# Ledger of designs, part 238: peptides against a protein of PDB entry 6FRK

Target 1, 411 residues: chain A of PDB entry 6FRK
Amino acid sequence: NEEVLNAMLKEVCTALLEADVNIKLVKQLRENVKSAIDLEEMASGLNKRKMIQHAVFKELVKLVDPGVKAWTPTKGKQNVIMFVGLQGSGKTTTCSKLAYYYQRKGWKTCLICADTFRAGAFDQLKQNATKARIPFYGSYTEMDPVIIASEGVEKFKNENFEIIIVDTSGRHKQEDSLFEEMLQVANAIQPDNIVYVMDASIGQACEAQAKAFKDKVDVASVIVTKLDGHAKGGGALSAVAATKSPIIFIGTGEHIDDFEPFKTQPFISKLLGMGDIEGLIDKVNELKLDDNEALIEKLKHGQFTLRDMYEQFQNIMKMGPFSQILGMIPGFGTDFMSKGNEQESMARLKKLMTIMDSMNDQELDSTDGAKVFSKQPGRIQRVARGSGVSTRDVQELLTQYTKFAQMVKKM

## One batch from the design tools (peptide; made by RFdiffusion4, then SolubleMPNN)

Design b2_p24_6_s3 (from b2_p24_6, 15 letters changed)
Fold by OpenDDE base, seed 3:
Structure b2_p24_6_s3 (fold): chain B 411 residues (1-411), chain A 24 residues (1-24)
Amino acid sequence: as target 1 above (411 residues)
Amino acid sequence: SERLDELIKQYQNILEALKKLEEL
């Protein structure tokens, strides 16, 4: 029994090390799992694999839980959120994602660029902020980040902004001058929350980096970026352990919507390759798919219309990036959606929807939409002209619909 | 064609996932 336990723990430890979990944390987890498993209960014929997996899951959950409640902004107050992190961590992009997240939740949000070190930092922030319709502040002439941060915070406080996000300079290495600048900015603006942004792709370097930031500034929250596809989530465990600060959000891609609140159980489930069933349920529930009962009933009856397909494309678009949905489904490894395919997939869904927007109710509500178009080819030309696409694009959509309708009939 | 078959597969997977969620 102990040999079997040790063999299974060795496989788990290998997988965790391959997931960039720090070797010290893996050792500690191994000891904690060994102490948590009653070998006598394992003898009673319980599924040893499930018991070990549950013990590992429970110990990983404890590693991601710092025992500290995450800071949350107060509605109707002026909440100053300072971002810190290395260059290339995705800090500037994450500032925009967080601002957009709060804006979509009905918060009055703004962005301040206090990155004077990186050429074009302000232009990048301005471009992102303008696209998202987020108010922004920065300077092309002021070189002191403390002045920019202070003036920007004061301005947006006076304008009664609720979420004031300050992006700071990032450097390639832990440099004393960076930490001094961050400390000066923090002292000047007195942020309600300091967010450390960490790139998950740096793997085992996460612990040392996260610790260096926490030792210099009062990091209260962590955001982990680049958790798309190939990113090994093990660095997140190291960041929590080093900072003793909760992960509040994760960045799951390059799009402004590739940003979600951190959930411990879904994250650990995903890290173990179990999928994120809970996050899928929550996303499905957030979509208010209350209208899904009628759709599911139609699907059970093998009925599928172009309208039903349109509604499903709307649902997919509301769920956010398709990679996030697939990466939540157990057994769909993140490997299937290369980053470039996602924006292109969303653009394709939008194009398909635009074609369907040029269809009439008779075409949309037909249980055999493709046959409606095949019987009257003039409909294809009308829809093509109405949507500004080729007749070929409409035929491709109808071919897609036919494939879907055939699959639904087989379900 | 390949990109279409991917979108089809993706949609099928979502439908299967939704169906499994209803069974829970």
Scores: peptide ipSAE 0.006, ipTM 0.266, DockQ to the pose 0.133
Fold by OpenDDE base, seed 5:
Structure b2_p24_6_s3 (fold): chain B 411 residues (1-411), chain A 24 residues (1-24)
Amino acid sequence: as target 1 above (411 residues)
Amino acid sequence: SERLDELIKQYQNILEALKKLEEL
């Protein structure tokens, strides 16, 4: 029994190390799991694998729980949130994602660019903020991040903003000058929360980086980025252990909607390859797929229009990365989509939707949309001109629609 | 064409999986 336990724990430890979990945490977990497993209960014919998995799951849940309650903004108050992190961590993108998250929840949200070190930082923030319709502040001429942050916070406080997000300079290296600048900004604006943004892809370096930030600034929250379907989640455990601060959100891709509240149990289930049924249910509920009764009824009747396809493409774009949704379903292996195909697929869906935006209601609501276009080829030329695409692109869309509608008719 | 047929198939698989989750 002890030899079997040691063999299974060796496999689990190998898998956790392959997931970029810090070697010290893996050793400690192995000892804690050994102490938590009753070897006598394992002799009674219980599924030894399930017992070990459950013990490992419980110990991983403890590793992501710092025992500190996450900071939450207060409704009707001015909440200043300062972002800190290295360059390339996804910090600037994450500021926009968090702002958009709160805006969608009905908060009066704004963004401040206090990154004076990176050329084009303000243009990038402005572009992201404008696309999301989020108010923003920054300067092309002011080089002091303390002045920009102070003026921006004062402006948005006077305008009664509830969520004021401040993006700071991210540097490529741990430089003392970066930490001094971050402290000067923090002292000037007096943030209610300091968020450390960490890239999960840095693996074993997560602990040392997270510790270096926590030792210099009062990090109260962590956001982990680049947790795409194949990303090694082990860095998140290292961030919590080093910062003693809760993970509040995870970034799950490059889209502004590829951002979700951190949930401990779903995350650990996904890390262990058990799937994330709870996170899938939450995403389903957030999509209001309940309004799909009418669609499911249409599909049951073998009716599928170009409008129904358009609405499905909208739902698809709201669901975020398909690889992540599939990776949340138990038994769908992570291998089903390569990372490079998702953005190209989303760009293709947006192009198809832009073609359909140039169609009329008679074309969109026809039970045989492809036949409407085949009977009057002038419609293809009109739609192609209206959407700025080739007639071939419109024909390709109609071919895809026809394939889908034929599949629905066979259901 | 093949990649969109794959996306459609993935979407169908997701819808079927979601429908099975609603039936649980």
Scores: peptide ipSAE 0.000, ipTM 0.258, DockQ to the pose 0.123; fails the geometry check
Fold by OpenDDE base, seed 2:
Order: sequence, then C-alpha cells, then structure tokens
Structure b2_p24_6_s3 (fold): chain B 411 residues (1-411), chain A 24 residues (1-24)
Amino acid sequence: as target 1 above (411 residues)
Amino acid sequence: SERLDELIKQYQNILEALKKLEEL
C-alpha cells in the first residue's frame, strides 16, 4: 500500500513540476498529502486513486488561498487601483480588460497612463480605451509618472469616477529605479488596491519576481496573464505564496473579453487536467440557453433535426472560442486545438449554417432529414445553388447530420 | 474528413458533459 501511494505521489509531483509549480511547494504538498491519507481507510476498498486525487486537490486549494480576503471596490466610492509588473507581463492590456469588465458591470470606469518610460505607451492605452469607450488620461510631454498619476487621479475623482485604474511603467529587469518610481507613485495617489500582473509563461521565475515586487510595494492582489492554453498555470501558486495576496482575475487570451474572475476550484481542476466543469456551467448559464430544456427533452427521446443542429451551431458560435469550451471539458487536453484549427472550425460552422439557411422548414424539421434529401436529390441541387456551395458540401453536411442523429438515437 | 470527425467528437463530448451536468 505504501509503495503504491509513493508511486502515485511521484507521478503527481512530476506532473506539478512539469506544470511549473515550485519544487519547495511540491515537496510540502507531498508531505501534507501523505499526512492527510489514512492508510487504514485505504485498506477498506476505497478507490486509492480517487482518494489521492482528492487529497492533492485539497492541498492545491490551500496553496492558492493566502488566507486573506480579496479587496473589492465599493459602489458609489472612488476606488483607485494601481497596476505594477514587468514589461511584457500584459499589464497595459490587463488594465484595459479590468476597466472593460467593470464598465460592463455598470461602473463609472477610467484609465490613467503613468508609463513615461515606454515610447508609445500612452498611444497604446488610448487606442485600447477608445475601442472600449473608456475615458482615459495621460501626457505626451510630462515625463514624471508621479505628476501624471496625481493629476489623472485628481481629475477623475473630481468627475466622480468609481473605478480609477493607473497603469505604471514596466521594465525588463528588476531595477531599483523602477521600484522607487512605483513607491513614489503609490505614495502620491494612495491606491485602495495595488495589483501585481504576472505572466504565467515565466514558470519557475514567478516566485522571485513576485517576491521582489512584494518586498518593495504593498501588493494586495495578483492577476495572472497568458493562460491561453500554453501556460501551465503552476506559476500562479508561486505568486500567491510569495506575495501572500489572492489572485483576483486571470487573462485567458488576447481579446478584451478574455478576462475572468479567478475561481480556485475551476483553476485547480484545470491545472490537474480534470476540466473546468464549473466554468462550463457558468458559461452555459450566461448564454441564457432557455431553449436547452426543449433540446434535452428531444435528445432524451432520440429526436434530432437539422434545425436542432442549426440552433446548436448558433449556441457554439455564441460561446466564443471553441478551444476555451473544449479546455473546460474533462479529458480534453489543451494540445488538441491549435489556434489555427479554431478559426478554421468557426469558418466551417458558419459555412454549414449558410447551407442550412437555404433549406426549407420541411427539410429542417424532419427527424430523418437525410432521407428527405435521398428521396428527392433535386433538393441537394437547390440548396447548393441557394447557398453558393457544391452539391458535395451539402452531402457532407447531411452525412454529418446522419452521424450525429444516429448517435443521439444511441444515447 | 478527419477534421470533421474531430468536430463531431468534440460536439459529442460537449453533449455528454451537458448530460452529466443534468444528472447532477
């Protein structure tokens, strides 16, 4: 029993190290899991694998919980949020994503560019803010970030803004001059929250970087960026351990909407390759798929029409990046959908929908749509001409529908 | 054909996941 436990713990430790979890945290987790597993309960015929997975899951949840409640903005107050982080961490993009998140929630939100070090920083922020219709402040002539931050915060306080986000300069190295500048900005504006932005792709460097920021400025929140399927996420645990600060949001891609509140359980589930069932439920509920009950009832009866398939393609198109949805399903590894395959898959779905837009109600609502077309081949030629596609493309759609309808009948 | 069988398999797994969510 102890040999089997040690072998399984070795596999889990290897997977966590491969996920860029710090070796010291992995060692501590291994000892905590060993102490939490009662070997006598393992003798009672319980699934040893499930017990070890559950113990590992519980210990990972504790590692990502700093025991400190996350700061939350107060409605009707002026909340100043200062962003800090290295150049290339995605800090400026994350400021825009956070501003857009609060704006969509009905907060009066604005952005301040206090990055005087990077040429074109203000133009980049202005472009992002203008696209999202977010008010912004910055200077082309002022070189002191303290002056820009102070003037911008005062302006937006006087205009009764509720969320005031300050983007600071990022440098390539941990330079003492950068930390002094950040401290001067923080002292001048007195932020209600300081957010450290970390790139998940830096792996084992996460701890040292996060500690260097926390030792110089009072970091109270962490945002992890570049969790778009390539980042192993283990660096997030190192950032929490080093900063003793909660992760509040994650960046999941390049789009302004690729930003979500951090949830511990879904994140750990995804890190272990168990999928994000909770995030999938939330995403399905956000889509207000009220028609899902009627579809599920049809599926239970083994009924599936071309219209039901069309409605499902519309739902998939509304869900956004198909790779994100698949990455939420248990047993779908991130490796299955390269970014190039997703745009091609969405273009294919849109092509299939365009073919179905040229079908009539009798064809769409038939429980045996393929048989309707097989009995009258002239329908295939009509649909092909109406949609501007080949007769082969229509036959391929009908073959897909038939495969799907046969599977629904077996369910 | 292979990419289409993948899309079908992906959609199958979404439906199986949704069915498992209703059983909870």
Scores: peptide ipSAE 0.006, ipTM 0.286, DockQ to the pose 0.125
Fold by OpenDDE base, seed 1:
Structure b2_p24_6_s3 (fold): chain B 411 residues (1-411), chain A 24 residues (1-24)
Amino acid sequence: as target 1 above (411 residues)
Amino acid sequence: SERLDELIKQYQNILEALKKLEEL
């Protein structure tokens, strides 16, 4: 039994190391899991795996909990949020995402660019802010980030802004001059929260980087970026351990909407390849996919039309990146669709929808759409001409529909 | 195409996932 436990723990430890979990945290987790598992309670081999998985899950949940309550902005007050992090961490993009998040929640939000070092930093922030209709401040001529930050904070305080986000300079290296500048800015503006932005793709370097920031600046919150595709979430554990600060949000892509509040259990579930069932439920509910009661009732009755398939393709497109949806389904790893495959998959769905847009209601609403087309081949040629595709593309769609309709009849 | 069969499989899995979410 102990040999089996040690073998299974070795596999789990390997998977966690492959997920960029820090070696020290993996060792500690292994010891904690060993101490939490009573070998005598392990009745069956199937139960052993589930018990080990549950023990691992429970210990990972503890590793992402710093025991500190996350800072939250106060409604009707002026809340100054200072961003810190290395260049390329996604800090500037994350400032815009956070501003947009609060704006969508009905907060009076603004952005300040105090990055004087990076050429075009202000233009980039201005471009992002303008696209999102977020008020912004910065300078093309002022070189002191303290002056820009102070003037911007004062301006937006006087204009009764509730969320004032200050983007600072990110250096390429952990240089003392960066930390001095950050301290000077922090002392001048007196932020209510200091957010450290960390790139998850740096893997094992996350701990050392996060520690270097925490040792110099009073980091109170962490945002983890680039948790899209191949980025392994294990660096987030290292950031929490090093900063002793909660993760408040995660960046899940390049779009302004690819930004989510951090949820511990869904995150650990995803890290373990268990999927994000809660986040999938939340996204389904946010999309009001419950209005699909009629579709689900049809599916329960073994009915599936080309219109039902079209509506489902629309729902998939509304849910956002297909890779994100798949990454939320248990057993579909984040690796199932590379970014290149996502755009190609969305382009294919759009192509299939464009073919269906050239179909008539009789074709779309038929419980045997493929048979309607097989009985009158001239319909295929009409649809092909209407959608600007080959007759082969229409036949491939009908073959696809037939495979689905047969599956629904077997469900 | 193999790529269409992958998209089919992906869509099937989404439908199965959605059906399982209704059973929760």
Scores: peptide ipSAE 0.008, ipTM 0.295, DockQ to the pose 0.162

Design b2_p24_6_s4 (from b2_p24_6, 12 letters changed)
Fold by OpenDDE base, seed 4:
Structure b2_p24_6_s4 (fold): chain B 411 residues (1-411), chain A 24 residues (1-24)
Amino acid sequence: as target 1 above (411 residues)
Amino acid sequence: SERLDAQVEQFEHILESIKKLEEL
């Protein structure tokens, strides 16, 4: 029991470290999970796996909950929101995304560019704001960000704006001069909320960066950017721990709509890869894929046939929209399917299945299906004619199958 | 080709995720 627990905790710790979760947080989580299980094992004959998964999930939920209620803008008031963060964090883009989010909700929203350090910062903000039809303020001639921020805030207060977003200078490094400038801007405009923008792709540097900002500026909210399919959101946990501030939004891509309110449960599920997988397992189990044990055993033995691939495509089609399945797979953001017309992906799967429907049992059940076709090229022509497709389409399917079968053999 | 390679990479990740689940 203790060996199984320690093995599972080691795998979870490895997965969290690979997800850019800070090593101190991973160690603390391991100790907390171990302590929680040692207390619960005395009470219930529950499946140890489910207990460990639940304990891990519960401790991760605690890591993203700073115990502080997120700041929310007050309707009918002027709310000044100051953005802080390094250059390349996506801060300027995130200002526009947040402004657009509130504008779409019927808030009178505006943007101020107080980034005087970066040449073209104001042009970039102006371009983004103009595309989104968001009112903006900035200067090409004023070099003091305090003056620009103060004048912009005053202007938009006088025009009865409800959401006033101030973008500040980002630097490449944590420099004292940056923090002094941010503090001067914050003191001048007296923001109702200070938002720290963090790039999830900076990995283990997230803690040190987030701490450096919190130690100098009263960060009250966090936004995590670049949570696309490659960025493991583990740095977000480090930012929450360091800032003691809630994540309020996440940026999932480059588009102005690739921005959503932070939700703890979906985020932790995506981070672990487990919650979407539990939902996938539950959906797979609900599909009464009783024969999946036989498939799983074959996959464990490195056996994969064209029939096994066909059955997987049938399962995918039965699970419904491929977007829902992919959204349930760790690392597959909603954006991977937003660019792929779901109907086109389903039509492609259906085309592949139609090709396989023209195959015989010897072709489908061969552990080396590609070699069966390569030895007798007349089979490709038969299948192509039977399915109403080109010989190229059949060759592409066989190439795809060969890639999968090689992968399963390496598993 | 690139879109087929992306579907392959997708299925790779699914299979790796399934394997990681079974090892759990």
Scores: peptide ipSAE 0.000, ipTM 0.268, DockQ to the pose 0.160; fails the geometry check
Fold by OpenDDE base, seed 2:
Structure b2_p24_6_s4 (fold): chain B 411 residues (1-411), chain A 24 residues (1-24)
Amino acid sequence: as target 1 above (411 residues)
Amino acid sequence: SERLDAQVEQFEHILESIKKLEEL
């Protein structure tokens, strides 16, 4: 029993190290999991694999919990949020994403560019803010970030803004001059929250970088960026351990909407390759797919039409990045949908929908759509001509539909 | 064919995941 436990723990530890989890945290987790597993309960015929997975999951949840409640903005108050982080961490983009998130929730939100070091920083922020219709402040002439931050915060306080986000200079290296500048800005504006933005793709460097920021400024929150398939997210555990601060949001892509509140359970499930079932449920519920109950009832009765398939393709297209949806399903690793395959997959779905737009109600609403087309092959030629596709493309669609309809009958 | 079978298998897994969510 101990040899089997040690072998399974070795596999889990290898997977966590490959996911960029810090070696010290993996060692501590291994010791905690060994102490939490009752070997006598494992002898009673319990599924050893499920027991180890559950113990690992519980210990990972504890590593992501710093034991400190996340700061939340107060409605009707002036909340100053200062952003800190290295250049290339996605800090400026994340400021815009957070501003847009609060704006969509009905908060009076604004952005301040206190990055005087990077040429074109203010133009980039202005472009992002203008696209999102977010009020902004900055200077083309003032070189002191303390002056810009102070003037911008005072202006937006006087205008009764509720969320005031301050973007600061990022640098490529940890320079003492950058930390002094950040401390001067923080002392001048007295932020209600300091957010450290971390790039998940830096792997094992996450701990050292996060610690360097926490040792110089009072980091109270973490945002992890670039969780769009390439970063395994293990660096987030190192950031929490080093900063003793909660992760509040994650960036999941390049779009302004590729930003979500951090949830511990879904994140750990994804890190372990168990999928994000909870995030999939939340995303399906946010889409207000009121017609899902009627579909679910049809699926329970083994009924599936070409119209039901069309409605599902519309729903998938509304859900946004297909790679994100698949990456939320257990057993679909991020490796299967390269960014090139996503645009191609969306173009394929749109092509299939265009073929179905050339079908009639009798063809769409038939519980045996393939048989309707097989009995009258002239329908295939009509649909092909109407949609501007080959008869082969229509036959491929009908073959796909038949496979789905057979699966639904087996459910 | 293989690429189509992979898309079907993907959708199968979505539907099976949705069904498991309704059983909860």
Scores: peptide ipSAE 0.005, ipTM 0.281, DockQ to the pose 0.153
Fold by OpenDDE base, seed 5:
Structure b2_p24_6_s4 (fold): chain B 411 residues (1-411), chain A 24 residues (1-24)
Amino acid sequence: as target 1 above (411 residues)
Amino acid sequence: SERLDAQVEQFEHILESIKKLEEL
């Protein structure tokens, strides 16, 4: 029994190391799991694999819990949130994602660019903020980040903003000058929360990076980015262990909506390759798919129109990237979609929707849309011209629709 | 064609998974 346990723990430890979990944490977890498993209960014919998985899951949950309650903004107050992190961590993009998240929840939100070091930092923030209709502040002429941050915070406080997000300068390396600048900005604006943004793809370096920030600035929250594709997220455990600060959000892609509140149970389930059923249910519920009783009834009756397909493409675009949704379904491994396929897939969906925007109601609402186009080929040419695509692109869409409609008829 | 067919199969599997979640 002990040899079998040690063999299974070795496989789990190997899988956790391959998931970028820090070697010290894996060693500690192995000892804790070995102490938590009753070998006598394992002899009673219980599924030894399930028992080990449950013990591992329980110890991973403890590693992601810093024992500190996450900071939350107060409604009707001015909440200043300062972002810190290395260049390339996704910090600037994450500022925009967090601002957009709070704006969608009905908070009066704004963005401040206090990154004076990186050329085009303000243009990037301005572009992201403008696309999301988020008010922003920054300067093309002021080079002191303390002045920009102070003026921007004062401006937005006077305008009664509830969420004031300050993006700071990143560096390529940990430099004492970066930490001093961050301390000067923090002292000037007196933030209610300091958020460390960490890239999950740096693997075993996550501990050292997170520790270096926590040792210099009062990090109170962590956001982990680039949890899309092959990054198994084991670096997130290292960030919590080093900072003693909760993960509040995760960035799961490049889109502004590729941002979600951190949930411990779903994250650990995904890390172990068990899928995230709870996060999938929550995403499904956030889409208000309940209003689709009419769609479910149509699908039960084997009816599927081009309009129904268009609405499903809108729902998928609201769910976020396909790889994330698939990676939340048990048994769909993260290997199924390479990172490059996601933006290409979303661009393809958007192209298909643009083709359907050039269709008329008779074409969209037909229970046999492909037959409507086959009977009158002039419709394909009209739609192709209206959407700026080839007649072949319209035929490919109709072929895809026909495959779906045939499947729905078999359901 | 094959890549589009794979995306169709993925979408079908998502729809089937969503339908199963709504039946729970």
Scores: peptide ipSAE 0.000, ipTM 0.260, DockQ to the pose 0.152
Fold by OpenDDE base, seed 1:
Structure b2_p24_6_s4 (fold): chain B 411 residues (1-411), chain A 24 residues (1-24)
Amino acid sequence: as target 1 above (411 residues)
Amino acid sequence: SERLDAQVEQFEHILESIKKLEEL
């Protein structure tokens, strides 16, 4: 029994190391899991794998919890949020994402560019802010980030802004001059929250980077970026361990809306390749896919039309990247996200929808759409010509539809 | 094509997941 436990823990430890979880945290987790597993309870015929997974899950949840309540902005007050992080961490993009998040929640939000070191930093922030209709401040002539930050904070305080986000200079290296500048800015503006932005893709370097920031600046919150595709979320555990600060949000892509509040349970489930069922439910509910009661009823009755397939492709497109949706489904681990070019998958769905846009209502609403086309081959040629595709592409779509319709009939 | 079969299998799994979500 102990040998089996040790073998399974070795596999889990390997998977966690592959997920960029820090070696020290993996060792600690292994010891904690060993101490939490009663070997006598494992003898009682319980699924040993599920017990170990549950013990690992509980210990990972504890590693993500710093024991500190996350700062939250106060409604009707002026809340100054200072962003800190290395260049390339996604800090500037994350400032815009957070501003947009609060704006969508009905907060009076603004952005300040106090990055004087990077050429075009203000133009980039201005472009992002203008696109999102977020008020912004910065200078093309002032070189002191303290002056810009102070003037911008004062301006937006006087205009009764509730969320005032200050973006600071990111450096390529951990330089003492960066930390001194950050301290000077922090002392001048007196932020209510200091947010450290960390790139998850740096893997094992997350701990050392996060520690270097925490040792110099009073980091109170963490945002983890680039949790799309290849980034293994294990660096987030290292950030929490090093900063002793909660993760408040995650960046899940390049778009301004690829930003979500951090949820511990879904994050750990995704890290373990268990999927994010709760996040899938939340996204389904946010999309009002509940209005698909009619589709759900049809599916329950084993009915599936080409229109029903089209509507599902529209829903997938509204949910965002197909990769993100699949990464939320149990059993579609990170390995599925790595193999799918998201743009290629979306282009394929759009191509299939374009073929369907050339179909008539009789073809779309038939419970046996493939049979409608097989009985009258001239329909395939019409649809192919209308959509600018080959007759083969239409036949491939009909073959897919037939597979789905057969599956729905078996459900 | 094998890629199309993979997309079918993916959508099958989405439909199964949606069905499981309705049972919750």
Scores: peptide ipSAE 0.000, ipTM 0.278, DockQ to the pose 0.179

